# Peptides against a protein of PDB entry 6FBK, part 3

Target 1, 90 residues: chain A of PDB entry 6FBK
Amino acid sequence: EDTGVRVELAEEDHGRKSTIALRLWVEDPKKLKGKPKDNGAIEFTFDLEKETPDEVAQEMIESGFFHESDVKIVAKSIRDRVALIQWRRE

## One batch from the design tools (peptide; made by RFdiffusion4, then SolubleMPNN)

Design b1_p24_2_s4
Fold by OpenDDE base, seed 2:
Structure b1_p24_2_s4 (fold): chain B 90 residues (1-90), chain A 24 residues (1-24)
Amino acid sequence: as target 1 above (90 residues)
Amino acid sequence: MVKREFKVLNEEELEELKKEVEER
């Protein structure tokens, strides 16, 4: 399902390290219940072995980037990209 | 518990990264 939130690699992935840099931005704000804080993008690191999309999404909410009601859709967008990255590494 | 670091890119920077991603 299209979350309206896009997540992409901020760097080229050579499949050598567990930590990757990601960039997240909103493509369709109508998919969100709340209004995002910014109209740009959020860059962050993600440990493929230790961290979870839900954890990162919660931290984004706590930082005020998204409304609390959108935590699951944000988590899903991260999860979907992480899954694709892991698929490519296989 | 260590606070996660988030880097905020503005709309102009977003347009640039969109081009980078599309050119991949």
Scores: peptide ipSAE 0.668, ipTM 0.890, DockQ to the pose 0.717
Fold by OpenDDE base, seed 1:
Structure b1_p24_2_s4 (fold): chain B 90 residues (1-90), chain A 24 residues (1-24)
Amino acid sequence: as target 1 above (90 residues)
Amino acid sequence: MVKREFKVLNEEELEELKKEVEER
């Protein structure tokens, strides 16, 4: 499922540490109910062992990057990328 | 509670990022 939100690694992943750097941006704003205030990207760290996509997405909402109605779609975009990273680490 | 740090990249930086990602 295409969320219209893209998440990519901001660094090379050698699969040795739990914390990774990610970058998130909107590719299809029509998929969001709210209009994002920024046209760039958001860079952040994510702990693969301690943090969840939903928690990070909620923090993005609280920071004003997205509308509250889009929290689940943002969380899904992060989850999808994290899953790919975890699968690649196998 | 410590607020999560978010670094904002502008549209120009995003354009460069997209090029880097495509080259991977």
Scores: peptide ipSAE 0.666, ipTM 0.889, DockQ to the pose 0.722
Fold by OpenDDE base, seed 4:
Structure b1_p24_2_s4 (fold): chain B 90 residues (1-90), chain A 24 residues (1-24)
Amino acid sequence: as target 1 above (90 residues)
Amino acid sequence: MVKREFKVLNEEELEELKKEVEER
């Protein structure tokens, strides 16, 4: 499913550490219910063992990057990328 | 609750990022 939100690795993943650097940006704002801030991209670290996409998405909402109604779509975009990264590590 | 650090890239930086991703 195309969430309209793109998430990519900010670094090459060698599968050696539990923390990864991610970058997130909006490619299709029409997929979102609210209008996000006019940002370029958001870079952040994600702990594959300790954190969840939903928690990070919630924190992005609290930081004002997205409307609260879009928390699930943002979380899904992160989840999908994280899942792909996890699968590649196997 | 510990505040998460978010680094905000501007539009120009995003454009560079898109190029990097495209080159992968």
Scores: peptide ipSAE 0.641, ipTM 0.878, DockQ to the pose 0.766
Fold by OpenDDE base, seed 3:
Structure b1_p24_2_s4 (fold): chain B 90 residues (1-90), chain A 24 residues (1-24)
Amino acid sequence: as target 1 above (90 residues)
Amino acid sequence: MVKREFKVLNEEELEELKKEVEER
């Protein structure tokens, strides 16, 4: 499912460390229930062994980047990208 | 607990980022 939110690596992944740098931005705001902050992209680190997409999404809501109603769609976008990264490492 | 650090990129920085992603 297309979430309208895109997540990409901020760096090349050589599969050597558990922490990766990610960048997230909105491609289709119509797929969000609320109105996100007017910004370009959000850059952050993600620990593949210790953190979850839901936790990071909640932190983005708390920071005011997205409406609380969109926490699941944001989490899904992160989860989908993380899954691809982990698949590529195998 | 200390909240996560988020680096906010502006619209111009996003446009440059999109170009980098498309080049991959």
Scores: peptide ipSAE 0.636, ipTM 0.877, DockQ to the pose 0.714

Design b1_p24_3_s4
Fold by OpenDDE base, seed 5:
Structure b1_p24_3_s4 (fold): chain B 90 residues (1-90), chain A 24 residues (1-24)
Amino acid sequence: as target 1 above (90 residues)
Amino acid sequence: MEERRKERLEELKRQREEARRREE
């Protein structure tokens, strides 16, 4: 499924720490709360051992970036990237 | 965990405020 949300590493991952820096940006403007004039990337940390994509997605909703109805789409986008990162570390 | 979440949320709110300025 193409979520219209992209998540990538904001730093090189050497697999040495559980906390990583990520960037998230939206390709579909309908998924952004309000009507931003640009598609700036959201930067955030994620602990691969202690945190879940759903928790971080909820924080993004609370911060006002997304509508509550899009929390699962955001969480899925984070989950998919986190899974890829974890698979590459194995 | 709670402190880290709080810090991340505050940073996200900061970024959202910057983004909101670009909406005007």
Scores: peptide ipSAE 0.687, ipTM 0.915, DockQ to the pose 0.696
Fold by OpenDDE base, seed 1:
Structure b1_p24_3_s4 (fold): chain B 90 residues (1-90), chain A 24 residues (1-24)
Amino acid sequence: as target 1 above (90 residues)
Amino acid sequence: MEERRKERLEELKRQREEARRREE
C-alpha cells in the first residue's frame, strides 16, 4: 500500500547501534498541515529497541507537520521502513 | 525515555518553524 509518505535512512546503517537517523518526506502535499510549499524532509532519530512508530508519529502530529487524521499513515510508513531495516540487519 | 521524547518533539517543532519561515 502506497501511503504517500516516504521514510529512508538519513545515514548509512552499520547495524551496530539501536538508534538510527531517519528522513521523512511527503509525496502527497495534501497530507501536510498548513499547505506548505516547502517539501523539505523531516529529520529524526528512532530507537529500534525502545520506541514505537505510533509514538513517534504522534510527536510529528504534535509538532504541527500533519493532521491528526494522518497519524496512522505516518506510523505505518515509519513501521514499514523500520521493519525493512531490521530484516536487513539479520 | 521521557527526556528523549521531549527533545525530539522540540527538534521537530524547530524544524516546523523553520519551514514556516521559508514559506513567508
Scores: peptide ipSAE 0.684, ipTM 0.914, DockQ to the pose 0.784
Fold by OpenDDE base, seed 2:
Structure b1_p24_3_s4 (fold): chain B 90 residues (1-90), chain A 24 residues (1-24)
Amino acid sequence: as target 1 above (90 residues)
Amino acid sequence: MEERRKERLEELKRQREEARRREE
């Protein structure tokens, strides 16, 4: 499923630590609250061992970037990227 | 984990506020 949300590493991953810096941006402006004039990326950290995509997605909802209904879309986007990162580490 | 969540949420709110100012 194409969520319309993209997540990338904001730093080089050397596979040395569980905490990574990520960058998230939305390709579909309808998924953002308000009327953003730019598609700026949201920057955040994620602990691969201690945190879940759902928890971080909920925080993004609480911060006001997304509608409550999009929490699962955001979570999936983070999850998919995290899965790829984990795969590359193996 | 509570502190990390709090810190990330605060940072996300900051970024949202900056984005909002750009929307205006």
Scores: peptide ipSAE 0.686, ipTM 0.915, DockQ to the pose 0.711
Fold by OpenDDE base, seed 3:
Structure b1_p24_3_s4 (fold): chain B 90 residues (1-90), chain A 24 residues (1-24)
Amino acid sequence: as target 1 above (90 residues)
Amino acid sequence: MEERRKERLEELKRQREEARRREE
């Protein structure tokens, strides 16, 4: 499913550390809380071994970027990108 | 782990506040 939320690496992944820098932006502005006039990218770190997409997504809701109803969409977008990164490391 | 989570949340809040100023 196209979530309308894109997640990419903010740095080159050499597969050396568990913590990675990610960048998230919304392709559908209706999914952002408030009425942003620009598609500003959200930058965050993620530990591939210790953290879950659901936990990080909940932090993004708590910070005020998204509505609570969109937490699963955000989590799925992070999960899908993290899975791709892990598969490329193998 | 809790410290990392706290730091990330604070940084996310900072980014959200910066975005909010652009909306006003």
Scores: peptide ipSAE 0.685, ipTM 0.914, DockQ to the pose 0.706

## One batch from the design tools (peptide; made by RFdiffusion4, then SolubleMPNN)

Design b1_p26_2_s2
Fold by OpenDDE base, seed 2:
Structure b1_p26_2_s2 (fold): chain B 90 residues (1-90), chain A 26 residues (1-26)
Amino acid sequence: as target 1 above (90 residues)
Amino acid sequence: SEAARRAAALARPRFDLREELRRKLE
């Protein structure tokens, strides 16, 4: 499922800490390459032990980053990235 | 953490995911 929301590591992951820095942005379908603009991405920390994608997405809703109807696609995008990171750590 | 996330959000220009999505799709 392509949500159109991209989530990537904002730092190198050495697998040593439970907290990771992530960057979230909307993919531009007109762009085949290039980096997201600094003002067009959200950088946030995610605690692999204490936080869930749904809770983090809901917090972003409350902060006014996106509409409540988009919470599930944002949560899924975070979840998918976090899963990949966890799989690499194991 | 919530504190770090909140601090990062305050340090950046206001972001609206829905508006950003609309802009990119137009």
Scores: peptide ipSAE 0.202, ipTM 0.716, DockQ to the pose 0.043
Fold by OpenDDE base, seed 4:
Structure b1_p26_2_s2 (fold): chain B 90 residues (1-90), chain A 26 residues (1-26)
Amino acid sequence: as target 1 above (90 residues)
Amino acid sequence: SEAARRAAALARPRFDLREELRRKLE
């Protein structure tokens, strides 16, 4: 499922820390057409051992970053990226 | 951590994901 929400590592992951820096943004279709728009991104840390995507997404709602109705979409995007990172670490 | 996340959010220009998601996902 393409949520339209992108999550990527904000740092190189050497697999040494439980905490990683992530960057989250909404994909701009104009970038695909060669017209990049810097919408910015949310950069945040994620503890692979202590935090869950749902908890982090909920925290972002409480901070006013996005609407409650989008929590599952955001959480899924984080989860999918985290899963890939964890897979690569194994 | 929550504290580190908040610090990171404040260290950069605020990105309003709500407005962007509203525009693209609604």
Scores: peptide ipSAE 0.143, ipTM 0.678, DockQ to the pose 0.078
Fold by OpenDDE base, seed 5:
Structure b1_p26_2_s2 (fold): chain B 90 residues (1-90), chain A 26 residues (1-26)
Amino acid sequence: as target 1 above (90 residues)
Amino acid sequence: SEAARRAAALARPRFDLREELRRKLE
């Protein structure tokens, strides 16, 4: 599933700490050739041990970034990236 | 999605949501 929401590490991951910095943005099909705009990216921390993608996505909704109906899309995007990070650490 | 596009519009360069949320709760 392509959510259209992109999540990447906002910092280099050395695999030493449970807290990671992530950057989330919406991919614009009109900007596939270019780089995403920083002004459209949300940077946030995620604790791999204590937080869940669903809870973090809910916080973003409560902050007014996303509609409540998109919570699962946002959560999935975060979850997928977190999973990749976890796998790379193993 | 519409909501996702709205998020991008509201976002600021290197906006730290977690810090912002923490600030609002303090």
Scores: peptide ipSAE 0.083, ipTM 0.620, DockQ to the pose 0.304
Fold by OpenDDE base, seed 1:
Structure b1_p26_2_s2 (fold): chain B 90 residues (1-90), chain A 26 residues (1-26)
Amino acid sequence: as target 1 above (90 residues)
Amino acid sequence: SEAARRAAALARPRFDLREELRRKLE
């Protein structure tokens, strides 16, 4: 499913630590080849052992980054990226 | 971590997913 929300590594992952830096932004259909602007993306850490996508997404809603109705979309986008990172580490 | 996430939020311009989505889809 294409949520329109993009999540990618904000740093190189060497598989050495449980905490990773991620970047989240909304895809621009007019600028598919461009990187998100610094003011147009959220950079955050994610603990692969202690945190869950749902809890992190909820925390972001409480902080006012997104509307409450978008929590599941954000959580799914984070989950999908985290799963890919974990699979690559194996 | 929660602490690091808070620090990142304070160090960057305010982000609003809904407004950003609206702007990009207009």
Scores: peptide ipSAE 0.185, ipTM 0.705, DockQ to the pose 0.059

Design b1_p26_4_s1 (from b1_p26_4, 12 letters changed)
Fold by OpenDDE base, seed 3:
Structure b1_p26_4_s1 (fold): chain B 90 residues (1-90), chain A 26 residues (1-26)
Amino acid sequence: as target 1 above (90 residues)
Amino acid sequence: SEEERRRREELERLEEELEELFAGAR
């Protein structure tokens, strides 16, 4: 599925922390709100034990990074990447 | 372990392919 949202590790994951640094951006510039920063990429930490993709996505919407209609796409992209990272750690 | 190594290498290859796919969509 091409969601138009990309999420990658912003640091090397050594599997030693419950928190990871992620980088997120959209392929379609029309989905960005406000002035683009860092070429549209957002870097943030994610706590694998305490946070959920839905909560983090909603926070980004409230912060004005994306439109409300894209919250589920953003959440899914984070969830999918987190799942891959967890799979790699096993 | 060897299993973990193989899994990591496969994931890295997949990530590279996806990056190329998305680059073409721009």
Scores: peptide ipSAE 0.057, ipTM 0.487, DockQ to the pose 0.033
Fold by OpenDDE base, seed 2:
Structure b1_p26_4_s1 (fold): chain B 90 residues (1-90), chain A 26 residues (1-26)
Amino acid sequence: as target 1 above (90 residues)
Amino acid sequence: SEEERRRREELERLEEELEELFAGAR
């Protein structure tokens, strides 16, 4: 599924910390709310033990980065990347 | 473990492919 949202590691993951640095951006500028900063990319920390993709996505919506209608798209993109990272850690 | 190592290598290749795709999308 092409969500138009991309999530990647913003730092090397050594598999030792419960937190990871992620970078998130959208392919379609229309999906951004407001003026894009840092070329439309958002870098943030995600706690693998304490946070959920839905919660983090909702926080981004509340912060005004994306439209409410894209919350599940953002959450899915985070979830998919997190799943890969966790799989690699196993 | 050896299985864990193989899994990491496979995911590394997959992540590289995804990165290339994402780079093109930006």
Scores: peptide ipSAE 0.039, ipTM 0.473, DockQ to the pose 0.035
Fold by OpenDDE base, seed 4:
Structure b1_p26_4_s1 (fold): chain B 90 residues (1-90), chain A 26 residues (1-26)
Amino acid sequence: as target 1 above (90 residues)
Amino acid sequence: SEEERRRREELERLEEELEELFAGAR
């Protein structure tokens, strides 16, 4: 009954690159827009230096993965995971 | 080190909480 948002590393983080591969999905189908592909998972790269969670989340909305009303939640999930990854790199 | 161990344990807990972010945010 997990209806949360999951964001995880799609690759092992060696702590060397400024870009990371992430996988994001929501388990609640009501939060997905259109036909979910790949079990609803989105795999993408994130540049730790050049990109922001808000910008990436907005791009996903524009791509039709999520509803506009969920932008902040998606952005927060990305931000929180990125923060954890950065914390682990310290 | 013990510091690294404690930090890793905290990260693991936070990562588990993150999986429920959406449910918790609403």
Scores: peptide ipSAE 0.060, ipTM 0.511, DockQ to the pose 0.051; fails the geometry check
Fold by OpenDDE base, seed 1:
Structure b1_p26_4_s1 (fold): chain B 90 residues (1-90), chain A 26 residues (1-26)
Amino acid sequence: as target 1 above (90 residues)
Amino acid sequence: SEEERRRREELERLEEELEELFAGAR
């Protein structure tokens, strides 16, 4: 599904750490409440063992990066990328 | 106007600072 939110690895994943670096950006700049620096992308770490996509997405909303109405879209995009990363590690 | 431009630039700087704070916290 095209959510309009892109999430990718910000570093090479060697499959050894529970923490990964991710890069997130929106395809439609109108969906941004805050303006990220690096070509419209936000870079952050995600702990595969301790964190959930929903909680991280909610944190981003509360920080003012996105509108509250987009929390489900952001969470889904993170979830989909995390699932793909976990699949590749198997 | 020049005043509106200055206000936009200030907001942009604050948004960039917010990103740095978030990236530092995560």
Scores: peptide ipSAE 0.133, ipTM 0.533, DockQ to the pose 0.019; fails the geometry check

Design b1_p26_4_s3 (from b1_p26_4, 13 letters changed)
Fold by OpenDDE base, seed 3:
Structure b1_p26_4_s3 (fold): chain B 90 residues (1-90), chain A 26 residues (1-26)
Amino acid sequence: as target 1 above (90 residues)
Amino acid sequence: DEEEELEELLEELLEELLEELFRGSR
């Protein structure tokens, strides 16, 4: 499913760390609050062992990046990318 | 339009503050 939210690695993953650098941006500008620059891209670290996509997505909503109604879309996008990264590490 | 310019400056400032607050919270 096209969530309208993109999540990519912000660095090359060598599979050595439990933390990864991610970049998230929204393809649908209606999902963004305000008029963010940098194409609305948010760079953040994600701990593969300690954090969940839902928690990080909720933090972004509470911070004011997205509407509450989009928390599940954001979480899904993070989860899907994290899953791909973990599968590649195997 | 001075009001429009002020709005744009405020939006840019608020975005920068939002990003700094988010990074600082993590």
Scores: peptide ipSAE 0.396, ipTM 0.761, DockQ to the pose 0.019
Fold by OpenDDE base, seed 5:
Structure b1_p26_4_s3 (fold): chain B 90 residues (1-90), chain A 26 residues (1-26)
Amino acid sequence: as target 1 above (90 residues)
Amino acid sequence: DEEEELEELLEELLEELLEELFRGSR
């Protein structure tokens, strides 16, 4: 499913740490508040053992990056990328 | 006009501040 939200590694993953650096940005401008020129690109760490995509997405909503109605779309995008990273580590 | 340019600059600064605040909170 095309969410209009992209999540990528912000650093090379050597599979040693439980935390990873991610970069998130929006391809669909309708998902953004205001008129960000950088598509709302956000860099953040994610703890593979302690955090969930839903919790991180909710934190982004509360911070004011996205509308509350888009929390599930953001969470899905993070979840999908995290899954790929975990599969690659195995 | 000048007012519009100032508003655009303000919006950009606010976005940058939000990103820094978010990183600092994690």
Scores: peptide ipSAE 0.405, ipTM 0.768, DockQ to the pose 0.019
Fold by OpenDDE base, seed 1:
Structure b1_p26_4_s3 (fold): chain B 90 residues (1-90), chain A 26 residues (1-26)
Amino acid sequence: as target 1 above (90 residues)
Amino acid sequence: DEEEELEELLEELLEELLEELFRGSR
């Protein structure tokens, strides 16, 4: 499923810590709230043990990066990337 | 024009501040 939201590692993952650096940006500019530069790219840390994709996505919505209607799309994109990272660590 | 350029600059600065506030809240 193409959500129009991309999430990638912002640093090399050595599988040594529970915290990872991620970069999120949208491919569909209509999903952006406001007119952010840098294609709306957001760099942030994610704790694999303490945080959930849904909570982090909700925080981004509350911060004003995206519309409330897109919270599930953002959460899914984070979840899918986190799953791939965890599978690679095993 | 100058007004349009100033508005674009302001929007860029506001986005940078938003990102810093987001990182600081985490």
Scores: peptide ipSAE 0.398, ipTM 0.765, DockQ to the pose 0.019
Fold by OpenDDE base, seed 2:
Structure b1_p26_4_s3 (fold): chain B 90 residues (1-90), chain A 26 residues (1-26)
Amino acid sequence: as target 1 above (90 residues)
Amino acid sequence: DEEEELEELLEELLEELLEELFRGSR
């Protein structure tokens, strides 16, 4: 699914830490709140054991990066990337 | 004009502050 949101590893994953560094940016500028530069690229850590994509996405909404209506799209993008990382670790 | 330039500058600064706050809260 084309969410208009991209999530990638911001570091090489050696599969040893429960925490990973991710980079999120928006391909669809309509998803951004305001007119930020850098396509609203956000770098953040994600704890594979303690956090959920929905919680992190909601935190981003509360912070003001995106509109409330896009929380599920953001969460899905994080979830999909996290799933790929987890599958690669197995 | 000056107002537009100021708005753009403010938007950039606010975005940077927002990112720093977000990273710092995690």
Scores: peptide ipSAE 0.402, ipTM 0.766, DockQ to the pose 0.020

## One batch from the design tools (peptide; made by RFdiffusion4, then SolubleMPNN)

Design b1_p27_2_s3
Fold by OpenDDE base, seed 3:
Structure b1_p27_2_s3 (fold): chain B 90 residues (1-90), chain A 27 residues (1-27)
Amino acid sequence: as target 1 above (90 residues)
Amino acid sequence: DEERRREEEEERRRKREEFLARSRARR
């Protein structure tokens, strides 16, 4: 599904740490709340052992990056990228 | 209300910076 939300690795993953650096951006600026810097690109860490995509997406909504209506789209985008990273580590 | 909009923008900026700071602390 093309969600218009993209998530990628912000650093090379050597598969050694439980934390990864991710970069998230949206193709549609209407999905961004307010007027963010850096064209809405968000770089953040994700702990593969302690965090969930839903929790991190909710934190982003509460932090004012996105509208509440987009929480599931953001969570899905994070989840899909995390799954790919986990599969590549195997 | 221009004051309310300014306050909401400042709060949003602060909260965004806090989220970004958590990520830097974990690296």
Scores: peptide ipSAE 0.601, ipTM 0.875, DockQ to the pose 0.792
Fold by OpenDDE base, seed 1:
Order: C-alpha cells, then sequence, then structure tokens
Structure b1_p27_2_s3 (fold): chain B 90 residues (1-90), chain A 27 residues (1-27)
C-alpha cells in the first residue's frame, strides 16, 4: 500500500544495535502540520525492543509534525520499514 | 490573529525539537 509516507534508514544498519536511525518524510506536503523548515523530513531513533510504531507515531502527532488523522498512516509506514529491517537482520 | 498563529507555530517548533531530542538521548 502506498501510504505517501516514506521511512528509510538514516544510517547503515549493521544489525548489532537494538536501536536504528530512521528518516521519515511525506510525499504530500498537505500531510505536514504547519510550515516545517526541513520539508517534514524527520530523523529519529527507533528501539526495536522497547518501542512500537503506534507509540512513536502518536508521539510524532502530539509533537505537531502531523495531523491526528494521519497517525495510522505514519504508524504503518514505520511498521513496514521496521519489519523489512528485521527481516534483513535474520 | 497573526500573533496567535506565531505562538502556535513556536509551540509546535518547541515540541518538535523535544521529540528530536529524545533520539539524541537514546543514541
Amino acid sequence: as target 1 above (90 residues)
Amino acid sequence: DEERRREEEEERRRKREEFLARSRARR
């Protein structure tokens, strides 16, 4: 499914740490809340053992990056990338 | 109101910076 939200590794994953660096951005600027200086590109760490995509997505919404209506799309995009990273680590 | 809009934007910016700061703490 094309969510219009892209999540990529922000650095090389050597599969050694429980944390990964991710970069998230939206293809449609209408999904951005306000006028971010960086066109909505968010670099953040994700702990594969302690965090969930839903919790991190909710935190991003509460932080004012996105609208409340987009929380599930953001969560799905994080989840899909995390699943891919986990698959590659096996 | 332009003042209210600026205050809301500044608050959003602070909250965004706080989220980004959590990533620095976890590195």
Scores: peptide ipSAE 0.601, ipTM 0.875, DockQ to the pose 0.801
Fold by OpenDDE base, seed 5:
Structure b1_p27_2_s3 (fold): chain B 90 residues (1-90), chain A 27 residues (1-27)
Amino acid sequence: as target 1 above (90 residues)
Amino acid sequence: DEERRREEEEERRRKREEFLARSRARR
């Protein structure tokens, strides 16, 4: 599904640590709140053992990156990328 | 109205920085 939200690795994943660096950006600027300095690109660490896509997405909403209505789209985009990364680690 | 918008943007920027700081702390 094309969510209009892109998530990729912000660093090379060697599969050795539980944390990964991700970069998230949106194709539709209307999904961004306010005037982000980095044009809506967010680099963040995701802990594969301690965090969930929904929790991180919710934290992004509370931090004022996105509208509340987009939390599930953000979470899905993170989840899909994380799943892909985990599959590649197997 | 403009002052309120500025304050809201400053608060939003602060909260974004807090999120980004959480991510940096885990690297």
Scores: peptide ipSAE 0.601, ipTM 0.875, DockQ to the pose 0.815
Fold by OpenDDE base, seed 4:
Order: structure tokens, then sequence, then C-alpha cells
Structure b1_p27_2_s3 (fold): chain B 90 residues (1-90), chain A 27 residues (1-27)
């Protein structure tokens, strides 16, 4: 499913840490709230043990990166990437 | 209102920086 939101590893995953670095960006600049300086690319840590995609997505919306209407799309994009990372670790 | 827009932009910038800072703190 093409959500228009992309999430990738911002660092090499050695499978040793519970925390990973992710990079998120959107293909459609209209999905960005306001005028971001970094072309909407957000680098952030994700704790595989303590955080959920929904919580992190909500935090991003509250931080003013995205519109409220896009929270589920953002969460799904994070979830899908995290799932792939977890599957590769197994 | 230009003043309100400036304040909203400053608040948004602050909140974005706070989110980015939490990520640095976890590294």
Amino acid sequence: as target 1 above (90 residues)
Amino acid sequence: DEERRREEEEERRRKREEFLARSRARR
C-alpha cells in the first residue's frame, strides 16, 4: 500500500539495540504542516520495547509535523517499517 | 493576523525541536 509516507533506517541495524534510528518523509509536500526547513524529513529514535507506532505518530502530530488527519497514515508507515526490521532480526 | 501567525510558527518550531530532542536523548 502506497501511503505517500516513507520510513527507512537512518542507521545500520545490527540487531543489538532495542532502539533504532528511523527517517520519515512524505512524497506529497501538502502532507507537511507549515513550512519545514528539512523538506519534511524527520529523523527520530524508536524504542522497540517501549514505544508503539501509534504513540510516536501521535507525538509527531502534536509536535506539528503533520495534520491530525494523517496520524493513521504516519502510524501505519512506521508500523510497516518496524515490522520489516523485526522480521529481519529473527 | 501576522502576529498570531508568527506566534503559531514559533510554537510549532519549539514543539518540533522538543520532539527531535527526545530522540537525541535516547541515543
Scores: peptide ipSAE 0.601, ipTM 0.876, DockQ to the pose 0.786

